Peptides against a protein of PDB entry 8HF1. Designs and how they scored, part 35

Target 1, 320 residues: chain A of PDB entry 8HF1
Amino acid sequence: NVMLYATKPTEVMVSFPHQEQVLTVTRLISAEIEKFYVSLDLMNIGVQPIRRSKSLQCLRDPSKKSFVKQLFNDFLYQMKEYGIYAASIAIISLIVEFDIKRRQAETLSVKLMHRTALTLCEKIRHLLVQKLQDMTYDDDDDNVNTEEVIMNFSTPKVQRFLMSLKVSFADKDPKDICCLVFVERRYTCKCIYGLLLNYIQSTPELRNVLTPQFMVGRNNISPDFESVLERKWQKSAIQQFRDGNANLMICSSVLEEGIDVQACNHVFILDPVKTFNMYVQSKGRARTTEAKFVLFTADKEREKTIQQIYQYRKAHNDIA

## One batch from the design tools (peptide; aimed at target 1 Y310)

Design b2_p17_5_s4 (made by RFdiffusion4, then SolubleMPNN; from b2_p17_5, 7 letters changed)
Fold by OpenDDE base, seed 5:
Structure b2_p17_5_s4 (fold): chain B 320 residues (1-320), chain A 17 residues (1-17)
Amino acid sequence: as target 1 above (320 residues)
Amino acid sequence: VSAEDVLEDITDEILAK
């Protein structure tokens, strides 16, 4: 029971300005997705065969349309919360998912639906990459994966997170680092992982210091090949983190499932702490004597965040 | 309880490095 460990990490806050950088490209992308939703609602995909999967009927929407909308809504959330650079990584995950679903399509209509979604994702990817390239002065260097591009096309939250990593881990021995990064959503784990890989590779002070991994919760989705690969990858990622071959792990609320990870010296909460359980579980991973528990909050939400953490700390102390 | 007693704001320390 994670609650039984009276871990007293140093709890700190990092604030960021609540500036919605409303770029023209983000408006265009949002409008293209909205137009696609209208078109998607008009698509007649027919009656889908109910695959009686024996395992718990997550009633996959027989229309499969809700899942398509969910992926694009998740993408829109990532673009808003993490910025254009993160969105350029997130869209690749959608492309992969829709390509898989297109290949697995049992009907021509469903295949066409996923093809249309895929075409939109490729358009979005192009718009994002083009916007990232607009800041590269050298027409010849297609390398949008610079520290500058990553920082400039990230939200203030992500900027402060990356700065916090650089300040916290520059010139440290990688063996002395055991870092967790908590995010709210499963898809964010992979997005932030990809962002961190590129950021670490572009930041000389971090290249040999941080080795990131991510952990996505159990997709109780179908035992498809992807779920087996995802499970194998997840097991490998956890093992690498246990063995010290990875020293930064990005997690969603999945650590609630009782995944035993080692005692960490840094815990970053990138997204708002929405539940007492998330607070206790994430804080309960910061078990070293000098462990830091870092919260990120918008300036406008600073007071609310402080009050919420105060209440959670009080409630935790009343149970301990 | 001051806000600082609950959570130290280290934003300036992060921006200064």
Scores: peptide ipSAE 0.472, ipTM 0.897, DockQ to the pose 0.737
OpenDDE base, seeds 1, 2, 3, 4: peptide ipSAE 0.466, 0.469, 0.469, 0.464; ipTM 0.894, 0.895, 0.894, 0.895

Design b2_p17_6 (made by RFdiffusion4)
Pose (drawn by RFdiffusion4):
Structure b2_p17_6 (pose): chain A 320 residues (1-320), chain P 17 residues (1-17)
Amino acid sequence: as target 1 above (320 residues)
Amino acid sequence: LPEFTEEELYEPIPDPP
């Protein structure tokens, strides 16, 4: 009876070769951000509330410097984890966030700090577009070139995930498919969403089948990439997925709990599984029959992750 | 570009012993 309304989806794995080497432009951008941090640390904005540790044992920077550093660190993480083009999208989210803070800002000193941060972010955007541009010697067709650069300017993890995404839904009806993708970090959702948008508008077979939509938790990141203060589109993403308008969801441990959704055909956990409860809930989200469940881990983490999953399965058996 | 199938990409996770 439970299997009537419940389903044990087939759980599969997509391993990918994990490498440690990085590109030189990554070193250059790291040096540029370090120079910016060193300069900003001494920004000496108008006196701010003292921010100490959770236990007050060690001091902390003012909340605003902490916010700027956090955003830059998030951008660097996105770059380190998902390739150059992931950073190319994520830098646009940083530009939008710094422009919003400029608008919200309430002092000349803080405003100047945010404006200069915007300037550096734009310089970084131009740097990313520059490396992305210095590969068009391969060919001139920007669509297939977009597909090729995405395959080449991305970590093996990103290549392998997008490869599995292409193969799983090559020419199926958009109506027939209902899939979710889970990622860990907040701005990674918007970054990888924009990457999928480019890839959907980069391949002929996937062009009219997949509809990517992303949503995150609180501290709602901006939904657009336009910096126009107001937008005309009003319909929400969760209501779209419930209504079938969107079929590809990009969320980060937000939809895993509570949020009712129709039974989904596929679930892709882009970032490695960490918590038993979240594993159980994410698997349960693939509530439809013949549901397919996908995981991505590094080759080096294969034994550890498999052993952890056996621990989980045995724990489910033990509890039962 | 190379082409692949689900059978080449998806690895079933076996039952624990």

Design b2_p17_6_s1 (made by RFdiffusion4, then SolubleMPNN; from b2_p17_6, 7 letters changed)
Fold by OpenDDE base, seed 4:
Structure b2_p17_6_s1 (fold): chain B 320 residues (1-320), chain A 17 residues (1-17)
Amino acid sequence: as target 1 above (320 residues)
Amino acid sequence: MPTYTEEDLLELIPEPP
């Protein structure tokens, strides 16, 4: 039981300015996705056979229009919450998924649906990459993966997260670091992982210090549709983190199910703590001496965040 | 970029009064 053995970590808050960066490119992308939804609703894909998986969970058939909309809605969320740099990484995951679904399509209509979605993703990718290049003053440096570009095209939350990593881990011994980063959504794990790889590579003080991995909780979608590759990746990522070959793990809140991750000295909560269980479980991973539990809050929500943490502390003390 | 310290970024959440 993660609750019983927690050394009390130092609870820390990082504030960020509430800046709605309304970029013209984000409005264009949102408008293109909305136009695509109208087109998608008019598309006749026929009656798909309901594969009754024996698992009690109504497996949303990943060939359905609803799954396509879910992927684009998750992309729009990542673009809003993490910025256009993170969105440029997130869109690649959609491209890969729609290409797989296009190849696996049993009908021409479903194949066409995934092809149309893929074409939109390539257009979005081009718009994002073009916008990242607009700040490279040197026409010759096509490298959009610099510390400066990453910082300038990230939301204030992500900027403060990256700064907090740099300040916390610059020039430290990799063996002395055991860091968890919690995110709300499954697809955010891979997006933030890709962002961190590029940021660490562009930041000399972190390049030989942080080795990130990511794990996604088991999809409440069919364990049958989790590719054998995804399951192998998860096992490998966990093992690398256990062996100390990775010292930073990005994970979604679904780590509730008994994954014995090591006692960590740093736990970052990148997304809002929505539940008491999330608070206790994530905080309960910060078990070393001098462990830090780091929360992110908008300046306008600072007081509300503090009051919520006080309620969670009280509730935790009442059950301890 | 301004050189932020750990103290500049990481604010201790105080104990409730």
Scores: peptide ipSAE 0.441, ipTM 0.891, DockQ to the pose 0.789
OpenDDE base, seeds 1, 2, 3, 5: peptide ipSAE 0.438, 0.439, 0.432, 0.435; ipTM 0.890, 0.890, 0.889, 0.890

Design b2_p17_6_s2 (made by RFdiffusion4, then SolubleMPNN; from b2_p17_6, 6 letters changed)
Fold by OpenDDE base, seed 5:
Structure b2_p17_6_s2 (fold): chain B 320 residues (1-320), chain A 17 residues (1-17)
Amino acid sequence: as target 1 above (320 residues)
Amino acid sequence: MPTYTLEDLYEPIPEPP
């Protein structure tokens, strides 16, 4: 029970300016997704055969359309919250997922639906990569993974996060680092992981210092949707973090699974703390004497964030 | 980009008044 650990990490806030500037490419991508939703709603995919062995899956999304919309909505969220560079990583996950779903399609209509979604993802990927290349003037995909490109095409939140990592961990001993990064959404873990791999590779001061991993909470929807490969990968990622072979772990809601991880010296909350349980659980991982608990907030939400933390501190003290 | 320090980035969340 993580609530029983009276950890008093230093609680700090990182403020970032609200990004009002919507790029033309983000508007175009959003408009293409909205056009696709209209087309998707008009698609007659027929009645999906309820196979008894898949009854639980068929009951949750009999049309399979809501799942397609969920993936694009998660992509749109990542593009908005983390920026164009993060979106270029996020879209690859959608491509992989829609290709799997296309191959697993039981009907021609469902196969066509996933093919159309995949075609849209490839178009979006092209638009994103083209926009990243506008800065480098080079057609080489490796040139879009520079520190400069990553920073310029990231939201102010992600910029402040990357700066916080660089300033906190530049030229440190990797053994002295145990860092958790909490995000709200499952897909954000993979997106931020991919972004961090490229950022660390492009940042000499971090290349031999930070070894990231990510963990996605078990899909309560069905353990059968998690490939045996994903489950093996998750177990391996946890073990690498326990063994110190990874020193930065990106997590979404994983603390609810009772995963015991070592005492961490840094806990970053990249997304807003929505629940008291999330606050206590995440803060309860910052157990070293010099542990930092770092919250990211938009300037416009600073006061709201402070008041929320005060309420959570009070509620925590009333239970202790 | 300007070189930020930790002091430039990290604002301590004060104790409630």
Scores: peptide ipSAE 0.503, ipTM 0.906, DockQ to the pose 0.806
OpenDDE base, seeds 1, 2, 3, 4: peptide ipSAE 0.503, 0.496, 0.496, 0.500; ipTM 0.906, 0.904, 0.905, 0.905

Design b2_p17_6_s3 (made by RFdiffusion4, then SolubleMPNN; from b2_p17_6, 8 letters changed)
Fold by OpenDDE base, seed 3:
Structure b2_p17_6_s3 (fold): chain B 320 residues (1-320), chain A 17 residues (1-17)
Amino acid sequence: as target 1 above (320 residues)
Amino acid sequence: MPSYTLEDIYEEIPEPP
């Protein structure tokens, strides 16, 4: 009985500078969203049915207003955590969602609310794209998707993530790569996926090396139709990753117990590890020889992150 | 751009003392 000692992955940390430098455009966008929230609170859209979720005491007002605020709050989070370039991709997802909700609106008041939200998203998109173009000295090259533009308009965390991908995978055989990227939020998967597609296309050393996919966790809140399309898309994305047609998978949730994903050689945790379960399940995917488990931390949070990992290692050894 | 190595970017998290 050769006990296959599961080789423990090497746990590594990537530190990034904490820059609070808020660009003028980011402040303007935040102020326009806050102005819109004041207007939204004054809108009469009629009585909305309150769905009591059994488990969480928070009266999530199932109001069409709370959903609109949630999407803009998720956008503001992405703009802050990932930068202006990621925000330019994230805003497109809001435009698509509000256009769907506008078409599905049963009342003129609800239709007008979603139209007003859509008009704000188009204004935000123009402000973001204009700011990305201001760095292209050539007025004629509308190509905001260069390596330089992506790097300059990304947060230090995203810059270090892209650098880590380039240094780790430049000119490697695609078959030798099995990479997972974990993020906290569902909408972050889509914007980081779009950012990676553009970065890989602009980076010659990665263009034929990395093929990204994403997978969004099962959201029980999505209407039955979106849930069916998402389930079909998730199955397709997992199958492409199993078949080797994709070698980098972005996930918003730790893959539920029983999604047999191949042993990965790299696992990136782009957002802070908030739970022991997230630590164990994500680390448990790094099973190849010389596998790396990569954490990202702000320099000011480095010691706190190390202490948290020591607590998780201890708790894992006490259960094993 | 400075040519970063993996050693310049990755810090191994040591075992606790």
Scores: peptide ipSAE 0.455, ipTM 0.887, DockQ to the pose 0.788
OpenDDE base, seeds 1, 2, 4, 5: peptide ipSAE 0.452, 0.451, 0.453, 0.451; ipTM 0.887, 0.884, 0.887, 0.887

Design b2_p17_6_s4 (made by RFdiffusion4, then SolubleMPNN; from b2_p17_6, 6 letters changed)
Fold by OpenDDE base, seed 1:
Structure b2_p17_6_s4 (fold): chain B 320 residues (1-320), chain A 17 residues (1-17)
Amino acid sequence: as target 1 above (320 residues)
Amino acid sequence: MPSYTEEDLFEPIPEPP
């Protein structure tokens, strides 16, 4: 068993205060999304043709309404879990998606639905950017991408994550770094990637040290074109990471899909480890000498997290 | 900002007793 001779990574925990970002802007955004859901439920988009593609059992919501709600729910999750700075990046992904869906709309009613969703996303973006600008003297979007703005408008979890990266990698040789960052949700990969690009660019100690990439799982729901683009992106990102042109990779469930990722010296688990398989697979990538496996936990969940890790360690030792 | 160290951020997860 190849697992028996792998150097066990040092398992560490980073605790963060569980502060709900109770910003007026987040309440306003949530209320606007809820109003939109009421409006969306009243929208008659007609009976959508069930494209029975025989091969992809992916439950395309024939109404397309559930998919719209899913994207906004994922946005609300990211705003809550990562903060309003991350939300300002996450909303761009929704804008892009709804613009594509608006252009691809086969009916005027579906086109109007996606247009209304897009208009809401634009309003949300303006509210977020305006709030980020409260700390800047200039109304330029580039001026909101400072280390200070990123830190102040990120959740304590993200703040501790960024601090952990800075402490771990400041002024190191890029060649000595092979870092994985695991997140739970697919859309979080893009959001955290955009956040990291801006943070690294604004942080002199990291600017020439960290080169991030991201991998999202295969979206079986995406149109064939989106799936091809995503596959090309994944292949490019993996290749850059293998070639050492990227040294930090943000992942969701990518390891479950059998993607061969190299052995890493750092593995960060930004979101809670929900399954034994996720624990074993993610930890199993920290295989270099002195590899670190870093967990993030709220202070309130610290004991529960420790107990979960003990259960997973026991279960892993019983299989090994 | 205070210069955090790895020791300030990283708490080792002990081996189970």
Scores: peptide ipSAE 0.517, ipTM 0.908, DockQ to the pose 0.796
OpenDDE base, seeds 2, 3, 4, 5: peptide ipSAE 0.509, 0.509, 0.512, 0.508; ipTM 0.906, 0.906, 0.906, 0.906

Design b2_p17_7 (made by RFdiffusion4)
Pose (drawn by RFdiffusion4):
Structure b2_p17_7 (pose): chain A 320 residues (1-320), chain P 17 residues (1-17)
Amino acid sequence: as target 1 above (320 residues)
Amino acid sequence: VEEILILETEEELKEFF
């Protein structure tokens, strides 16, 4: 009876070769951000509330410097984890966030700090577009070139995920498919969403089948990439997925709990599984029959992750 | 506890999907 309305989806793995080497432009950008941090640390904005540790044992920077550093560090993480083009999209989200803070800002000193951060972010955007541009010698067809650069300017993890995404839904009806993808970090959703938008508008077979939509939790990141203060589109993303308007969801541990959704065909956990409860809930989200469940882990983490999953399964058996 | 299916190649993915 439970299997009538409940389903045990087939759980499969997609391993990918994990490498440690990084590109030189990554070193250059790291140096540029370090120079910016060193300069900003001494910004000496108007006196701010003292921010100490949770236990007050050690001091902390003012909340605004902490916010700027946090955003830059998130951008660096997106670059480290998902390739150059992931950073190319994520830098636009940083530009939008700094423009919004400029608007919200209430002092000349803080405003100046945010504007200079915007300037550096735009310089970084031009740097990313520059390396992305210095590969068009391969060919001139920007669509297939977009597909090729995405395959080449990405980590094996990103390449392998997008490969599995292409193969799983090559030419199926958009109506027939209903899939979710889970990622860990906040701005990674928007970054990877924009990457999928480019890839959907980069391949002929996937062009009219997949509809990517992303949503996150609180501290709602901006939904657009335009910096126009107001937008005309009003319909929400969850309501779209419930209404079938969107079929590819990019969320980060937000939809895993509580949020009712129609039974989904596929679930892709892009970032490694961490918590038993979240594993159980995410597997349960693939509530349809013949549901397919996908995981991505590094080759080096295979044994550890498999052992952890066996611990989980045995724990499910033990509890039952 | 059943073994976990591991897929590595595009061909294995095409077979699975």

Design b2_p17_7_s1 (made by RFdiffusion4, then SolubleMPNN; from b2_p17_7, 7 letters changed)
Fold by OpenDDE base, seed 2:
Structure b2_p17_7_s1 (fold): chain B 320 residues (1-320), chain A 17 residues (1-17)
Amino acid sequence: as target 1 above (320 residues)
Amino acid sequence: LPPLLILETEEELEKLF
C-alpha cells in the first residue's frame, strides 16, 4: 500500500518556455493527416462481424478506423509535446503497427486501409528525417542521432528533461542510479525510450552510466490481445530493472497496477500529473533519503500546476 | 511540508542536481 509510506522526496518543478514549434514541416504533416482522415471516412470497409463479447466492444472499433485515427492522434500529440526528433522515432512505431495490422487484415478493404495509413507514415517519416538532416552536412542516418540534433529538434520540455538527466547522472556509478520516468501514454514510453537510447549513445558522460528500459501498460481490457512478445518484454524489462541491469525505467500508468518496483532515488514526471492517484503512486516510488521527485511544467501552466501540486501535497499529508 | 523547489533557468537546474 504505497499510500501508507510518508515519502519525503525533494519535490522539484522544472519550468520550461512554452514554444509552439511552428515549423512548416509540422503544419504540413498535420495537414496531410487531416486529408487522410477525410479519405479514411470515405473508405467503405464493409460490415465487420460484431463479435458478441461485451467487454471487447469498446476496443473493437467495428470499423477499425477509430484505431487508425487514434494512432495518428497519438503521433500528433507526441510531435507537439516532445518535438520533431521524438516524432521521427514515434512514426516508426506507427509503421510497425500498421504493417502488422495490414498483414493480419481479414478483408482486402481493411488491408487497403492499413496500406494507405502505412504509405502516409512513410511520407511523414521522410519529411521528418529530411528536416533532421537540414542540420547535418551528410545524408547519413547516423548523423541525425547526435546530441546536438536531438536537443535542437526536441521541445523545451524534453531539452530540460535531457539536461536534468545529464547533470544528475554524468560520471556517476550506474549501481547508485535507480531512475523512473513517468509518461501518460503507452506509445510515449517507446518514443522516449528510443530518444534516450540515441541520446545516451551520443552523450559520452552517460553512455556507460544509464541503461534505459521501458514498460508499457498492460491493456487490462484485453490481455489476450497483447502479443506474447509484449508480455515477455514487460517481464524482461521489470526483471532487468530489479537486477540492476537497467537503471532507468520509462513507464506509463503500469505502476498504478501494483507492480512492485524498488525504491528509486529519482522520479521524473515528464507529462502533466492529471490525478491525485498518479501523484501519490509516482511520488511513492521516490523512497530513498535523497530521492528527487521532478515535475515539468510550461511557464503558461506553471501557476495552475503549482496550485494543483500543493492540493495533492496537502491531501497526501492529511492521509499519511 | 518541505518547499516545492521551482526551477526556471538552466543555471538553477545545474545548481540543484
Scores: peptide ipSAE 0.477, ipTM 0.923, DockQ to the pose 0.736
OpenDDE base, seeds 1, 3, 4, 5: peptide ipSAE 0.461, 0.476, 0.466, 0.464; ipTM 0.918, 0.922, 0.919, 0.918

Design b2_p17_7_s2 (made by RFdiffusion4, then SolubleMPNN; from b2_p17_7 with V1L E2P I4L)
Fold by OpenDDE base, seed 2:
Structure b2_p17_7_s2 (fold): chain B 320 residues (1-320), chain A 17 residues (1-17)
Amino acid sequence: as target 1 above (320 residues)
Amino acid sequence: LPELLILETEEELKEFF
């Protein structure tokens, strides 16, 4: 009975112009990654000992090469979908992950493979930072974290998202804010978190208003020490959000796993809603009386996105 | 089903939020 009186959130779709990244730097980075893939395919890393844990066999690429390619493909996606500024943060996450994998390498050949990946990441980082500095007359890395640089080197989607946050939350009481930001990919959570930290710090009207946290997926956590740290971070981040010490949570599709978070007044879906389950679960977090459920779409995909949302709304009404 | 509100401009964002 109590579910029947849940005020439906106001659903809104923010349209943004489709921007093809015509930047020379993005083409250079893509070409360097493709050259690296050719080199990676030629690397003899030897036969990895098949560790008998049946349950992890499908997730352990026996070559460890597909994992390296996946991380660079995820980076290329983030650079394309969120822009150069977000890519400058995303590349640091790759550096950290490849350094961990390099240290955990059981063979010299695998260690060398991860070292080569790290060298490429440092080259990419340098190219990105140099491009961000093109707007700054000062060689100081801190000068690339201005509101202007963040906005200029973000995709129209991210620009509209940041504008929506600024307009929604400027000079508001932090206690009245409960915001969720949904992204598709695990690595995007960290990337958008880093972007938001810098944006909030550079935006005076948000600096004392928004306290972001992020939550990454649990399903891919190996029982390794890194995974224990990630699990501790997730528990801490969720607890801070429940306690009101954080009022904005960036999360991937992991809220599907029964993570109980409070009723929120704002839910932003930064990436396309790919499943009915994601639609229902994310929308089901916008439970306050004036809750906003905000979707983002490119102009070119607007009609397709509208049709998909109407299908999900219909299916949701047929089960309600 | 009620029509989905679409915001395209900065002005529309400022008016809605």
Scores: peptide ipSAE 0.565, ipTM 0.948, DockQ to the pose 0.843
OpenDDE base, seeds 1, 3, 4, 5: peptide ipSAE 0.558, 0.561, 0.563, 0.556; ipTM 0.947, 0.948, 0.948, 0.946

Design b2_p17_7_s3 (made by RFdiffusion4, then SolubleMPNN; from b2_p17_7 with V1L E2P I4L E15K)
Fold by OpenDDE base, seed 2:
Structure b2_p17_7_s3 (fold): chain B 320 residues (1-320), chain A 17 residues (1-17)
Amino acid sequence: as target 1 above (320 residues)
Amino acid sequence: LPELLILETEEELKKFF
């Protein structure tokens, strides 16, 4: 029972300034996605044959259009919440996913729909990369992966998160580190993982200290080859984290599903804690004597976040 | 309940971590 562990981690909240994305590139990207949604709604993809599996009917978008919109909405969220640098990584994940869906397309109309989505993703990728290169005098794509570029094109939340990692783990023994990073969305795990790989590689004091892994949610969708690969990746990532071959794990709410990981000394909640269960389960991973449980909040939402954390703390103490 | 520690500045981060 995760609730019964007497070890209370040190709870801390990191406040960050609310940044409105005033960047022209983010407005252009949002406008291109909205234009694409209008085009997508006009696309005739035909009637998809309702496959007889009653249990999957609610999860299979019968039009496959809502899934495409969901991916772009998740991308827009990541761009807003994590910044342009994170968005440049997130868009690659969309490209990969739409390419898989294009190859798996049972009809020419569905194949064309995913091709149009891919064309938009490549345009977005180009706009993002060009914007990252505005700080680099060199046309080399590798020059966009510097600590400076990552920090400058990240939101204040991500900046404070990276600063917290750097200060916490600079020149420490990798064996003494067990860090969890919780994010709300499945796709954010891959995005923040890619960001951390580049950040760690660009930060000498972390390069030999932090080895990140990520864990995505189980797709409750049928055992397609993709879902088998993801399950294999999850098992491998969890095993590497248990064996100490990885010391930082990025995870979504899927740790709620009874994935037993070791007691960690650092737990970062990068996104807002939306449920009491998420609060208790994530906090319940910070089990060492000096464990830190770190929350992030925008200044504008600080009071609301504090009140919510106090409610969760009270509810947790009433059960303990 | 103990007051929740709030860190706002980089200096406060460096002091806490």
Scores: peptide ipSAE 0.561, ipTM 0.948, DockQ to the pose 0.830
OpenDDE base, seeds 1, 3, 4, 5: peptide ipSAE 0.554, 0.557, 0.557, 0.550; ipTM 0.947, 0.948, 0.948, 0.946

Design b2_p17_7_s4 (made by RFdiffusion4, then SolubleMPNN; from b2_p17_7 with V1L E2P I4L L5K)
Fold by OpenDDE base, seed 2:
Parts: sequence; C-alpha cells; structure tokens
Structure b2_p17_7_s4 (fold): chain B 320 residues (1-320), chain A 17 residues (1-17)
Amino acid sequence: as target 1 above (320 residues)
Amino acid sequence: LPELKILETEEELKEFF
C-alpha cells in the first residue's frame, strides 16, 4: 500500500484566542441582512417556471429566495470566521453573483429581488470599507490593503495563519515551496485568495516568494458560461500549480473530487476538519520529507479538536 | 500515537516553522 511508506507529516495545531467580533459594524450589517430577509419573505416573485434545467440547483430552489439567503448567510459566516477585511472581499463576490442573476432574471419581480440584494451589498461594502479606512488617515481605497489593516481587521485564526505563512516562507526560494491551504467552503477560496494577494503584496518578505492560486470544487458544474469560466480557471490554476508558476493553492473539498496535485511540503487546514475523508486526503498531500500538516483551532474548542484528531489518527492507523 | 504539538504564541510559531 503506497500510503504505508509515505513519510508521516509533522502534525501541529495552532491555537488562537476565541474573539467574538464586538464590532458595531458587524452588528449593523447583521441587522441590515435580517431586515432584508423580512422584506424578501414579503416579496411576491410569482410562480417561477420550473425549467427542467439539468442543474440540480434549479430543482432545489424553485423560489430563488433561498439562494439569496444562502449567499448572505455564507457572507455572515465569512465575516465571523475570517473578519471584516475578508468580508470586504467576500461582498464583491456577492455583488458579482447578484448582478449576474439580475441580468439572467426571467421576470421583472426576480430582477427587482436581485436589485434589492445588490443595493444591500453596496451598503454593506461601504460600511466595511469605511471601517477599514478608520485606521488610515487617507481616503484612498488602496491604503486599506496594508499588512497592518489586514492583520488588525482579521480574526485571530486568520492572523495566526498569516503569521504562520510569514514565518514559514519569508525570504525562502519559491521553488522549495509547495503549499496547500484547505478551507471548507467554495466562496472562502476566492476570499482568502484575495486576502493573500493583498497580504503578499503588502509584505516585502513574501512578495517575490509566494504566488497564490485558488481552486473551487467542481460539484456544481452548471452548463452556464460562468461555470465554463470557473472550469477554465480551475484547469489553469491547477496547471500553474503543477508547473510551479504558483506555489500556494487554496482548495475547498476539491481533493475529494479526485484532483491530483503533487506532493506538498506544507498543508494548512484553515477551517475545522469535519470528516475523516477530509483529514486523510488533506494529510495525504503532505508527502515530502519534513512536510508540515498544520491545523487551526480556537482555544475554547482545543480539547474537542484534539480528541477528534486523535480519533482520525487512530482510524487512519487501523486502516493503514 | 505521538502527542499533537500545540502552538499558542508567536514565539512558538517562530520556533516551529
């Protein structure tokens, strides 16, 4: 069994303080989204024609309202888990998605629904950017992309992740780096990618060292033009990572889909490991000599996380 | 099973990495 002879990576857990984001802006944004949900529930969008589109998504959300709520819930999760800096990037993805859905709207009522969602996203974006600018005396949007602003407006998890990257890779040869970063959700890949681009650009020790890419799972291959672009992006990103033109890859559960990636020397699990398969597959990418497998946990959840990792390690040893 | 190393401080991060 080829897995039996693989050098076991060094497993480490990075603990971070549990901080509830006691930001007034976060509470305001949550309250605006809740008000929007009340308004959304009152919207009469009529009976949507059940297009027998082969996309499982059209079967799951006949009202198109649940998808809107899902995107805002995913945004709220991201703002909570990664911080308001990450949220300022994440909100752009919602704006893009709702603009596409607005343009694709088959009815005026659905078009209006997506327009209302866009108006809320622009308000949220303004509130986030304004809060990031509170640290900058200059009204220039580019000044919010400093290492200091990124660190200050990131959660302790993201701070410890960025610190771990800086310590691991400062002034190293880009050729010696093969890093994977695992996140739970597809939208997080794009957000953490945008955050890392800005962080690397603002950090001289990393600017010529790390070249990030991201990969989102293929599970929702709609035949839509957007999904074709996403597939092209994924293929290009994977190829760049294989060719060494990128040395850091942000992945969701994509490795469960049989995407072959080379052996890596660093594997970061930014989000909680929820499944044994995720543990084995992600750890199974840390195959080089002295490979590091890095987990992140809140201090409050440390004991539970340790127990879960020991269970996975035991189960893996019983199968190996 | 080997004990899982836990890192809490910046100093511990610098020492490990």
Scores: peptide ipSAE 0.589, ipTM 0.954, DockQ to the pose 0.851
OpenDDE base, seeds 1, 3, 4, 5: peptide ipSAE 0.587, 0.588, 0.587, 0.582; ipTM 0.954, 0.954, 0.954, 0.953

